# Designs tried in a protein design run: peptides against a protein of PDB entry 3V4L. Part 2

Target 1, 386 residues: chain A of PDB entry 3V4L
Amino acid sequence: GQPLAKDKVALLIGNMSYWEHPKLKAPLVDVYELTNLLRQLDFKVVSLLDLTEYEMCNAVDEFLLLLDKGVYGLLYYAGHGYENFGNSFMVPVDAPNPYRSENCLCVQNILKLMQEKETGLNVFLLDMCRKRNDYDDTIPILDALKVTANIVFGYATCQGAEAFEIQHSGLANGIFMKFLKDRLLEDKKITVLLDEVAEDMGKCHLTKGRQALEIRSSLSEKRALTDPVQGAPCSAEALVRNLQWAKAHELPESMCLKFQCGVHIQLGFAAEFSNVMIIYTSIVHKPPEIIMCDAYVTDFPLDLDIDPKHANKGTPEETGSYLVSKDLPKHCLYTRLSSLQKLKEHLIFTVCLSYQYSGLEDTVEEKQEVNVGKPLIAKLDMHRGL

## One batch from the design tools (peptide; aimed at target 1 A163 G174)

Design b1_p8_3_s3 (made by RFdiffusion4, then SolubleMPNN; from b1_p8_3, 7 letters changed)
Fold by OpenDDE base, seed 3:
Parts: sequence; structure tokens; C-alpha cells
Structure b1_p8_3_s3 (fold): chain B 386 residues (1-386), chain A 8 residues (1-8)
Amino acid sequence: as target 1 above (386 residues)
Amino acid sequence: MTAIEIED
């Protein structure tokens, strides 16, 4: 029979907006598309963009809490990275230049912790460079890994090589994700699927002789990403895992705000990622005596680092939200909250209605405070470790 | 990752 997963959990990290390193673009699209594919495969997916070292550590810790005996764990990382002595290091967005192992997350340390959970399958998809970092002479002393025969690494590139993204005028995948996405839903052993992706990548003229997929596997069983989840969560641990995942994906309910002037505003929320939410406002009712009115969101928590110049845009794209714009209502003002992992408190903000009456030159303002609790990833209290 | 600019 086909193997069963007790559950399937994925952590996807895309780092792009580096402080001290070249900015990337592909991780945005790659994490989004992979999230949608893994959700079709019944994975519980946490998708995170632009994490600091501390935030990456917490995301990994929360991911490890979702892992248990017979659970399939998948870690995807897209960003800067390096490989020293066969150890893969993921580079956080706040990493100094040059970065060292002390500023980075070691994938093999994460693997050790996943093996302690007695997972059914461990998949690492590492869309990063594998060049040596000559500024880091640290030899990681890793404890001997257990012989679990359930590990698969898909490296976007070979040892000592770079992984590439294509910077076009538009959004594009990284080279690895471009080929991976076309096969990811296939009911094949994960190592066979990745071998087919490697053959497809090998036909890419842009990266021929510069990037090649490497598969490292100890997987002795015929396990696939398509393997069905074992039925209704019967264990307390499975219920807790389902609740933890559900908390990280809970959007605020849409609100209808009523102002004293008789204007009604619809306030809505959409998830782009587990740490990225779009707020949108629309005028749903306007008295005829009001000639103009706009509903702005303002007074966000300082922890979110929201620049008012990037808030209240006439299109999702003007906020940097290119992926979910088709699923959003039209004719709104849009605000993108891209750092929900930084939110320590409830998301409280002000909705400011600015309006003008017919025959009055002066604009009138009315304000309402809105508390939406902790949206999405902010419910996991990733900050509780300090 | 490293960016490749494709000259259009």
C-alpha cells in the first residue's frame, strides 16, 4: 500500500530584503507558488518572508513543535546562503557583511532536531548558493545523525555553485522553483520527482554549466509528497498541531464600520503569506450630500514599521502585493502589512474617514479605532523566547 | 541566490 503520513507540515522561508546584502526577487513568487502547491497536497504550510535571525530561529522552533512521529516535515528556503564543510547555512535578512555561522541557521542542526521528532519524512528544498564562505572558518561540530533512512535534500545547485534567479521586468521564479512547480503534484517517490526536475533544469540554457540540481537522499521507502494524511486526528498531539496551524492562518473577520456622517466602510483582510496581510477599505454607502470620501488606515503599532507613504494605495500592486491582487475586491484602498511576525500586541489601528460635503470647502474627518487581535503568524507569539 | 539579468 502507499505509505501514510500522520500529518504533513511545511515551513517555507523566503528572504529577499537583505540589509547588508544584494536584494532578491524570486523568493516572493517561489514561496507563494510553493505554498499553494503544498496546500493542494494537504500540507499545513507556514509561509514567511524576510526574517531576521531571531525570527528564523523562532519560525524553526514553531515548525518543530508541529512535527511528531510519522509526520512529514518539509523545509523550503529561498535566499542567500552558503555551504561550509558540507553544512548548509541559511542567511537571515539582518545578517552582517560578511556573515558568519553565528549569524546564520545551520540546516543540519534543524535536521538533527527533526530526527528527534521521529518524523516519517524529512525534505529540505534549499534554493540558495552553496559557495564556501571564506570569511567563516568555523567547523560545525555536528553530533552524529541517527540512521533514519527518511531524509531528502533537494539543493537548487551543486556544491560550490550558485543558485540563480532571473531578474526580468516582472515577477519570475528562481530557476529551481520554475522546474519544481511543474512536477511537485506528481504521485512519485520524492527522489524520483526531484531527479525529473534535475533533468528539466539540465535543459535550461541560461544555467547550463552554472547551476545543477543536487539530490542527497537516504530515503529507503517509497514516500511521496502526495502520500495521504492518515485520517481524522485521533491523538491529542494531532489536535494541538491542527489548532497551532489554524491559529497561524486565522484572518480577522471583515468589518462594516459606520460613521456619524452616514458613510459605511467595509474593512477587509487578505493573507498573502503567514506574516503578510493586506488590509483593504471600501466605501459601501455614501450619503448623496457627501461629494468625496476616502477611508485611510493609520496609527499602526510601531513594531510593524509601516511607512504611511506605502499605505492606503489605490491598487494592491502599489503596496508591493502582486500575487493576491486578482483575489482582492476592486476599488479599495490597500495597505500591506509585511512584518506580522514583529507584532507583540493586538493589531490596533485607526480608520480615518476624510470627506467633503457639497458646498463646503473644508474636509471633515471622523476616526474609529479598530482592534483585530493578533492576525495570522502573530498568534504564535514568536517573541515569547526573550 | 544570485540574480541573472537577462538582457531583453
Scores: peptide ipSAE 0.292, ipTM 0.864, DockQ to the pose 0.862
OpenDDE base, seeds 1, 2, 4, 5: peptide ipSAE 0.281, 0.240, 0.237, 0.272; ipTM 0.862, 0.850, 0.845, 0.861

Design b1_p8_3_s4 (made by RFdiffusion4, then SolubleMPNN; from b1_p8_3, 6 letters changed)
Fold by OpenDDE base, seed 5:
Structure b1_p8_3_s4 (fold): chain B 386 residues (1-386), chain A 8 residues (1-8)
Amino acid sequence: as target 1 above (386 residues)
Amino acid sequence: MTAIEVEE
């Protein structure tokens, strides 16, 4: 018969806005496109951008809570990275220059923890460089891995090589994701699918002799990303897993705010990623005596580091939101909250209505406080211990 | 990842 997954869970991390290292662009597009493809494959997907070391550790811990016997686990990482002595290190956005193993997440440590969960399949897709870090002389003493015969690594590049992104004026994929996305939905054994991606990447003139996909596998069974989820009545563990995943994906409900002047505002919310939300405001009713009015959002929690210069934009693109802009209402003011993992409390903010009456020179302001609770990933309390 | 400049 066709193999069954007990469930399918994916963690996708894209680091691009490094503090002490060159900024990247491809992780934004690559995480977004891979999220949409894995959702079509019935994966429960958590998608996170620009994580610190502490936030990456907590994201991995929450991912491991979703893993259980016979569950398919997929970890994707796009960012800076290195490989020392066959150990792969993912570099957080707050990593110092130079970074060391103590500032980074070891993928083989994550694999050990996944093997303790008795997973049905472990897939790692590592879109990072595999050069040696000469500033890190540490030899990690890793515990011996179990013989589980269910592991697949897709490395975007071979040992000692770089993984590349193409910097154009616009949005572009990394080289690995450019070819992976065209095949990811195919009903093939995951190692066969990745081998076909390697052949397609090998035809790319831009990276020929500079980047080559490497597949490392112990997978003894025919397993595919297309394998159906077992439709048995939800065990208590499956119910808990579904609830834990649902917490990271719950948006605030859209609100209609009514001001004393008789203006009505629609306040709406959209998810770009599990830690990135767009707030949008629109005027849905205006009395005829009011000639101009705008609805601004302000007074955000300090933990979110919201620069007012980047808030209340006339387009989603002016906020840095290029991927979901087609799915947003038009003629709003837009604000992008890119760091929801930092939110310690409820998301409380002010909606400020600025308006002018016909025949008055002075602008009038009315304010309403809005509490939307903990949106998306903020429900997981990824800041616990800071 | 590392950036490649593509000559236009």
Scores: peptide ipSAE 0.291, ipTM 0.856, DockQ to the pose 0.820
OpenDDE base, seeds 1, 2, 3, 4: peptide ipSAE 0.291, 0.255, 0.286, 0.256; ipTM 0.855, 0.844, 0.851, 0.842

Design b1_p8_4 (made by RFdiffusion4; failed a check: a repeat of another design)
Pose (drawn by RFdiffusion4):
Structure b1_p8_4 (pose): chain A 386 residues (1-386), chain P 8 residues (1-8)
Amino acid sequence: as target 1 above (386 residues)
Amino acid sequence: STTKLVPR
């Protein structure tokens, strides 16, 4: 009568800043939006931006670790894609020009690994182009799929076609997400809902005849993204899964820093994506003997490759964050730490204090080191092992 | 302001 979910897990990857290929803009916004919608449907969500081939492989491994018998598994990719010989490929940021299947992740490979885990539902939302990579000589000769009647595909465009994004100077949105976001929360069967999305997508003027939604499904059960999760977890296997999930969305505690000169610096942290964290510095207290002082953040782990233009900015928007000043506490210095999947080490940076005493010209510099451990996805140790 | 339709 009523189909049930052991758990609902989602992996969303959004690639924008390609090294050898045109950079995209809407992936950040689309990924942010799909996480919020999928969380309202009670999904364990992993949101990641600008992953290399190696980094993309690890995200799949962490996602597969969160899937077991009866778990609804969902994969959303927004970025560059190509389709050769019946296989869909997601292109990582590190991809060379020209690129091949070896440089890319085959969706079919990911699907087989999910079937090996006995998942109740396999939903794939591929928000990418689907043309031939004429440079690709290799044909993967993949093994046949087990007939499981739970595979669902939401291709943003058809084979040989292109998926489009509206790059309006402001926010920038994807076409698939414009029509998906207004309908995703419906209690319809996943295949029915995706078809109703395909109808509204045809009413699109910007993309008519260039992009159409393609649905491929084997699903023989009235399963939906709104189906309920098996109430009390109470199983030992169920507990290990919830810990593995909480292990990736840990944020450092908002600490207060005391300086030898009697100045207090409040250090705040904000989550944007599992891969993205925002630090803010507020000067909470200073003694009367000091009037002039500015707190600034430096000496980040070189693995993160933090650009100075994204750090120590008056507002969060100036760092490139999707989060706005109404979401983040007012008046601090905001700094954006994207690329946490690059952190093998522990997070150590210096909160540097440049200040001046009453009646003196000289400028005094008090540096204090801060170790915040492995925030968010860095805690998963994606680089672990030999 | 500019608005462009861009394939992914």

Design b1_p8_4_s1 (made by RFdiffusion4, then SolubleMPNN; from b1_p8_4 with R8M)
Fold by OpenDDE base, seed 5:
Structure b1_p8_4_s1 (fold): chain B 386 residues (1-386), chain A 8 residues (1-8)
Amino acid sequence: as target 1 above (386 residues)
Amino acid sequence: STTKLVPM
């Protein structure tokens, strides 16, 4: 019969906004496109952008809590990285220059912890450079891996080589994701699927002789990403896993705010990623005596580091949100919260209505405080211990 | 529009 997954869980990390290193662009689109494809494959997907070392450790720990016997685990990483002595290191956004193994996450350590969970399949998709870091001569003493015969690595490039993004017209895609996305939904053994992606990437004239996909596998069974999940969660562990995943994906409910002047505001929320939310405001009712009015959001928690110059934009694109803009209501003001993992408290903010009466020169302001609790990934308290 | 390869 076709193999069954007990469940399917994916963690996707895209690091772009490095503090001490060159900024990337491809991880934004590549994490988003892969999230949508893995959701069509019935994966529980956590998608995170721009994580610090501490936030990456906590994201991996929360991912490992979702893993259990016979669960399929997939880790995707897009960002800066290196490979020393066959160990792959993912570079956090706060990594110093130069970075060392002590500032980075070792993928082989994550694999060890996944093997302790008795997973049904372990897939690593590493969209990063694999050059040696000459500033780090540390040889990690890794514990011996178990012989589980359920491991697949897809490396975007060969050992000692670079991975590349294609920058075009302000957007970018990784070379690996460009070809992976066209085949990811195929009902094939995951190693066969990745081999076909390697052949397609090998036809690319831009990266010929610069980047080639490497597949490393120990997979004794015919496992595919299309393998069906076992029916309704009947175990206590499966129920806990479903509840834990649901916490990280719950949006605040849309609100209708009523001001004393008789203006009504619709406040809405949209998820771009598990740690990225768009707030939007729209005027749904205006008295005729009010000639102009706008609804601004302000007074965000300091933990979110919201620059007011980037808030309350007339388009989603002006906030840096190009991916979900088609699914958002039109004619709003938009604010993008890109760091929900930093939120220590409830998301409390002010809605400020600025308006003008017919025949008065001065603007009037009314304010309402809004508490939406902990949105999305903020429910997992990824900052616990800072 | 210029297509540029950038290392990751």
Scores: peptide ipSAE 0.353, ipTM 0.873, DockQ to the pose 0.856
OpenDDE base, seeds 1, 2, 3, 4: peptide ipSAE 0.338, 0.325, 0.343, 0.325; ipTM 0.871, 0.864, 0.871, 0.864

Design b1_p8_4_s2 (made by RFdiffusion4, then SolubleMPNN; from b1_p8_4, 4 letters changed; failed a check: a repeat of another design)
Amino acid sequence: MEVKLVPM

Design b1_p8_4_s3 (made by RFdiffusion4, then SolubleMPNN; from b1_p8_4, 4 letters changed)
Fold by OpenDDE base, seed 1:
Structure b1_p8_4_s3 (fold): chain B 386 residues (1-386), chain A 8 residues (1-8)
Amino acid sequence: as target 1 above (386 residues)
Amino acid sequence: ETVELVPM
């Protein structure tokens, strides 16, 4: 019969905004496009940008809690990385220069933990460099992996080589995602799909002799990303998994705020990623005696590190949101919260209405505090210390 | 437009 997945879960990490290393651009688009494709494949997707070492560890631990017997697990990473002795290391945004294995996440350690969950399929898509790090002489003593015959690695590049992004005037994919996205929905064995992606990359004149996809697989069964999820969740673990995923993707409800002057504000929320939310405000009612009014958001929790210079913009793009602008209402003020994984408490902020009456020179201000609880990934409490 | 390949 056709293989069934018990469930399908993906963790996508895109690191771009490095502190001590060159900034990247492709991971933004790559994580977003891959998220939308995997959702069409009935994956439960957690998508995270710009994680520290601690935040990456917590994201992996939360992902491992979603894995169980016969579940398909997919890990995608786009960012800086290296390979020493056949071990792949993902570099967090806070990694020092030079970084070492102690500052990075070892993919083979994650694979070991996934094998303990008795997963139906383990897919790793590693969109990073595979050069040796000569500043890290650590030989990781990895425990022997189990023979599970269900592992697939898609490396964006061959051993000892670089992976590349395309930089031009606009948004662009990494080289791997550029070709992967065109085939990802095909009903093929995952290793056959990746082999066709490798052939497509091999035809590209830009990457010829610079980057080639490497496939490493022990997959003995004909498993595809298109394999249907087994029907209604019949186990307690499947119900918990569904609830945990739903919590990580729950947006605050849109609010209508009423000010004493009679102005009404619509406050709305949109998810760009599991840790990135857009807040938008619009004037929905204004008394005729009020000639001008604007609604600003301010007084965010300090843990979010919101620069007021990037808040309350006339376009989503001015906040750094280039992907979801099509789905947002027009004629708002927009604010991008890019670090929801740092939120320890409820998201409490102030809506400040500045307005002017006809025939008065002075502006009047009214303020309302808004509590929206824990939005998106902030519900997982990734800060609960181990 | 010059397309530049930048290492990741």
Scores: peptide ipSAE 0.368, ipTM 0.872, DockQ to the pose 0.756
OpenDDE base, seeds 2, 3, 4, 5: peptide ipSAE 0.362, 0.354, 0.358, 0.360; ipTM 0.868, 0.865, 0.866, 0.866

Design b1_p8_4_s4 (made by RFdiffusion4, then SolubleMPNN; from b1_p8_4, 4 letters changed; failed a check: a repeat of another design)
Amino acid sequence: MTVELVPM

Design b1_p8_5 (made by RFdiffusion4)
Pose (drawn by RFdiffusion4):
Structure b1_p8_5 (pose): chain A 386 residues (1-386), chain P 8 residues (1-8)
Amino acid sequence: as target 1 above (386 residues)
Amino acid sequence: STELVARS
């Protein structure tokens, strides 16, 4: 009568800043939006931006680790894609020009690994182009899929076609997400809902005849993204899964820093994506003997490759964050730490204090080191092992 | 400025 979910897990990857290929803009916004919608449907969501080939492989491994028998598994990719010989490929940021299947992730490979885990539902939302990579000589000769009647595909466009994004100077949105976001929360069967999305997508003027939604499904059960999760987890296997999930969305505690000069610096942290964290520095207290002082953040782990133009900015928007000043506490210095999947080490940076005493010209520098451990996805140790 | 861009 009623289909049930052991758990609902989602992996969302949004690639924008390609090294050898045109950079995209809507992936960040679309990924942010799909996480919020999927969380309302009670999904364990992993949100990641600008992953290399190696990094993309690890995200799949962490996602597969969160899937077991009866778990609804969902994969959303927004970035560059190509389709050769019946296989869909997601292109990582590190991809060369020209690129091949070896440089890319085959969705079919990911699907087989999910079937090996006995998942109740396999939903794929591929928000990418689907043309031939004429340079690709290799044909993967993949093994046949087990007939499981739970595979669902939401291709943003058809084979040989292109998926489009509106790059309006402001926010920038994807076409698939414009029509998906208004309908995702419906209690319809996943295939029916995706078809209703395909109808509204045809009413699109910007994309008519260039992009159409393609649905491929084997699903023989009235399964939906709104189906409920098996109430009390109470199983030992179910507990290990909730810990593995909580292990990736840990944020450092908002600490207060005391300086030898009697100045207090409040250090705050904000989550944007599992891959993205925002630090803010507020000067909470200073003694009367000091009037002039500015707190600045430096000496980040080189693995993260933090550009100076994205750090120590008056507002979060100036760092490139999707989060706005109404979401983040007012008046601090905001700094954006994207690319946490690059952190093998522990997070250590210096909160540097440049200040001046009453009646003196000289400028005094007081540097204090801060170790915040492995925030968010860095805690998963994606680089672990030999 | 507004542009329609393929993701390729």

Design b1_p8_5_s1 (made by RFdiffusion4, then SolubleMPNN; from b1_p8_5 with S1M R7F)
Fold by OpenDDE base, seed 1:
Structure b1_p8_5_s1 (fold): chain B 386 residues (1-386), chain A 8 residues (1-8)
Amino acid sequence: as target 1 above (386 residues)
Amino acid sequence: MTELVAFS
């Protein structure tokens, strides 16, 4: 019979805004496009940008809670990385320069934990460099992996080589994602699909002799990313998994705010990633005696580190949101919350209405506090220390 | 020119 997945879960991490390392661009586009493709494949996707070491550990722990017997697990990482002694290390945004294994996440440790969950398929897509880190002399003592015959690694590059992005004047994919996205929806064994991606990458003149895809697999069965999910969740674990995923993707409902002057504001929310939300405001009603009015959002929780200079922009692009702008209402003010994983409490902020009456020179202000609870990934309480 | 930037 056709293989069935008990469920399909993906964690996608894109690190770009490094503190002590060169900033990247491609992970933004790559995580977004891969998220949309995996959703078409009926994956439950958590997509996260710019994680610290602690936040990456918590994201992996939450991902592992979604894994169970016969579940397909996919981990994608785009960012800085290295490989020592066949162990792959993902570099968090807060990693020091130079970084060491103690500052990074070992992919083989994650694989060990995935094997303990008795997963149906484990796919790792690693869009990072595989150069040796000469500042890290630590030989990781990894416990022996179980022989599960269900593991696939797609490395964006060969051992000891670099992975690259294409920097053009606009948004561009990394080299690996550029070719992967064209084939990801094909109903093929995952290793066959990746081999075709490797051939396509090998035809590219830009990457020839610089980057080549490496496939490492123990996959003994014909499993594909297109394999159907088993019907209605019949297990308690499947119900918990579905609820946990749904919580991590729940947006606040849109609100109509009414001010004492008779102005009505529409407040709306859009998800760019699991940890990135756009807030938008629009004037939906204005009394004729009010000549001008603007609605600003302010007084955000300090944990979100929101620069007011990047808030209340006339376009999504001016906030740094280039991907979801086509799906947003026009003629709003836009604010991008890019660090929802840092939110410990409810998202409380102020909507400030500034307006002017006909025949009065003075600007009047009215303020309304808004509590939207914990949006998106903030519902998982990733900061609950063990 | 298309510039390749490494993830390292």
Scores: peptide ipSAE 0.257, ipTM 0.857, DockQ to the pose 0.822
OpenDDE base, seeds 2, 3, 4, 5: peptide ipSAE 0.225, 0.236, 0.231, 0.252; ipTM 0.840, 0.846, 0.844, 0.853

Design b1_p8_5_s2 (made by RFdiffusion4, then SolubleMPNN; from b1_p8_5 with S1M R7M)
Fold by OpenDDE base, seed 3:
Structure b1_p8_5_s2 (fold): chain B 386 residues (1-386), chain A 8 residues (1-8)
Amino acid sequence: as target 1 above (386 residues)
Amino acid sequence: MTELVAMS
């Protein structure tokens, strides 16, 4: 019979907004597109952008809590990275320049921890450079990996080589994701699928002789990302896993706010990523005596580092949200919360209605505080150590 | 122009 997964869990990390390193663009699109594909494959996907070292560690720890015997685990990373002595290091956005192994996450350490969970399949998709970091002289003493015969690495590039993104006049995939996305839904052994992706990448004239997919695998079984999940969660652990994933994806309910002037506002929420939410406001009712009115969101928790200049935009795209804009209602004001992982408290903010009556020159304001609890990833309390 | 940016 076809192999069955006990469950399927993926952690996708895309780091772009580096503090001390060149900014990237492709991880945004790559994480989003891969999230949508893996969801079609019945993966429980946590998708995170722009994580610090601490936040990456916590995301990996939460991912490892979702892993168990016979679960398929997939880790995707897009960002800066390096490889020293066959160890792959993912670079957090807060990494110093130069970065070292002490500032980075070692993928092989994550693999060790995944092997301790007795997972059915471990897939690593690493969309990062594999150049040696000459500023890091640390030789990681890795414990001997168990012989589990269930490991697949898809490296976007060869050892000692660079991985590339395509910077066009807009959103573009990295080279790896560009080809991976076209095949990811195929019912093939994951190593066969990746080999076909490697052949497709090999036809790319832009990266010929600069980037090539490398596959490292011990996978002895015919396992595919399409392998069906075993039926209803029979274990307490499977129920906990389902609940934990559901919590990380729970949006606030849409609200209808009523102001004293008789204006009604619809407040809505959309997830772009597990740590990125769009808030949108729309005027759904306005008394005829009110000639102009706008509904602004303000007074966000300081932990979110929300610049008011980037809030309350007339389009999702003006907030930096290019991916979910088609799924959002039109004619709103939009605010993008891009760092929900930093939220320690409930998301409390103010809706400020600014309006003008016919025949009055002065603008009137009414304010209403809104508490939406902990949205999305903020429910996982990734900050438990501070 | 298409620019390839390294993710190093």
Scores: peptide ipSAE 0.351, ipTM 0.880, DockQ to the pose 0.826
OpenDDE base, seeds 1, 2, 4, 5: peptide ipSAE 0.350, 0.340, 0.326, 0.341; ipTM 0.883, 0.874, 0.868, 0.878

Design b1_p8_5_s3 (made by RFdiffusion4, then SolubleMPNN; from b1_p8_5, 3 letters changed)
Fold by OpenDDE base, seed 1:
Structure b1_p8_5_s3 (fold): chain B 386 residues (1-386), chain A 8 residues (1-8)
Amino acid sequence: as target 1 above (386 residues)
Amino acid sequence: ETKLVAFS
């Protein structure tokens, strides 16, 4: 019969805004486009940008809680990385220069933990360099992997080589995602799909002789990303998984704020990623005696590190949101919260209305505090220390 | 100009 997945879960990490390393651009687009494709494939997707070492560890731990017997697990990473002795290391945004294994996440350690969950399929898509790090002499003593015959690695590059993005004017995919996205929805065995992606990448003149896709697989069964999910959740674990995923993707409800002057503000929320939310404000009613009014958001929790210079913009793009702008209402002020994983408490902020009456020179201000609880990934409390 | 940037 056709293989069935008990469920399908994906963790996508895109690191770009490195502190001590060159900034990247492609991971933003790559994580976003891959998220939309995997959702069409009925994956439960957690998408995270710009994680520290601690935040990456917590994201992996939360991902492992979603894995169980017969579940398909997919890990995608785009960012800086290296490979020592066949072990792949993902570099967090806070990694020092030079980085070492103690500052990084070992993919083979994650694979070991996934094998303990008796998963139906383990897919790793690693859009990172595979050069040796000569500053890391650590030989990781990895425990012997189990023979599970259900592992697929898609490396964006071959051993000892680099993976690349194309930086030009505008947004562009990394080289791997550029070709992967065109085939990802095909009903093919995952290793056959990746082999076709490798052939397509091989036609790219820009990366010819510099980057080539490598497939490492022990997959003995004909499993595809298109394999249907088993119908109704039949286990308590499946119900918990569904609830946990739903919590991590719950947006605050849109609010209508009424000020004493009679101005009404619509406050809305949109998800860009599991840890990135756009807040938008619009004037929905203004008394005729008020000639001008603007609604600003301010007084965010300090843990979010919101720069006021990037808040309350006339376009989503001015906040750094280039992907979801078509799905947002027009004629708002926009604020991008890019670090929801840092939020320890409820998201409480102030909506400040500045307005002017006809015939008065002075501006008047009214303020309302808004509590929207824990939005998106902040509901998982990833910062609760183990 | 199209610049390749490595993920290293």
Scores: peptide ipSAE 0.389, ipTM 0.906, DockQ to the pose 0.838
OpenDDE base, seeds 2, 3, 4, 5: peptide ipSAE 0.264, 0.353, 0.254, 0.276; ipTM 0.862, 0.892, 0.859, 0.866

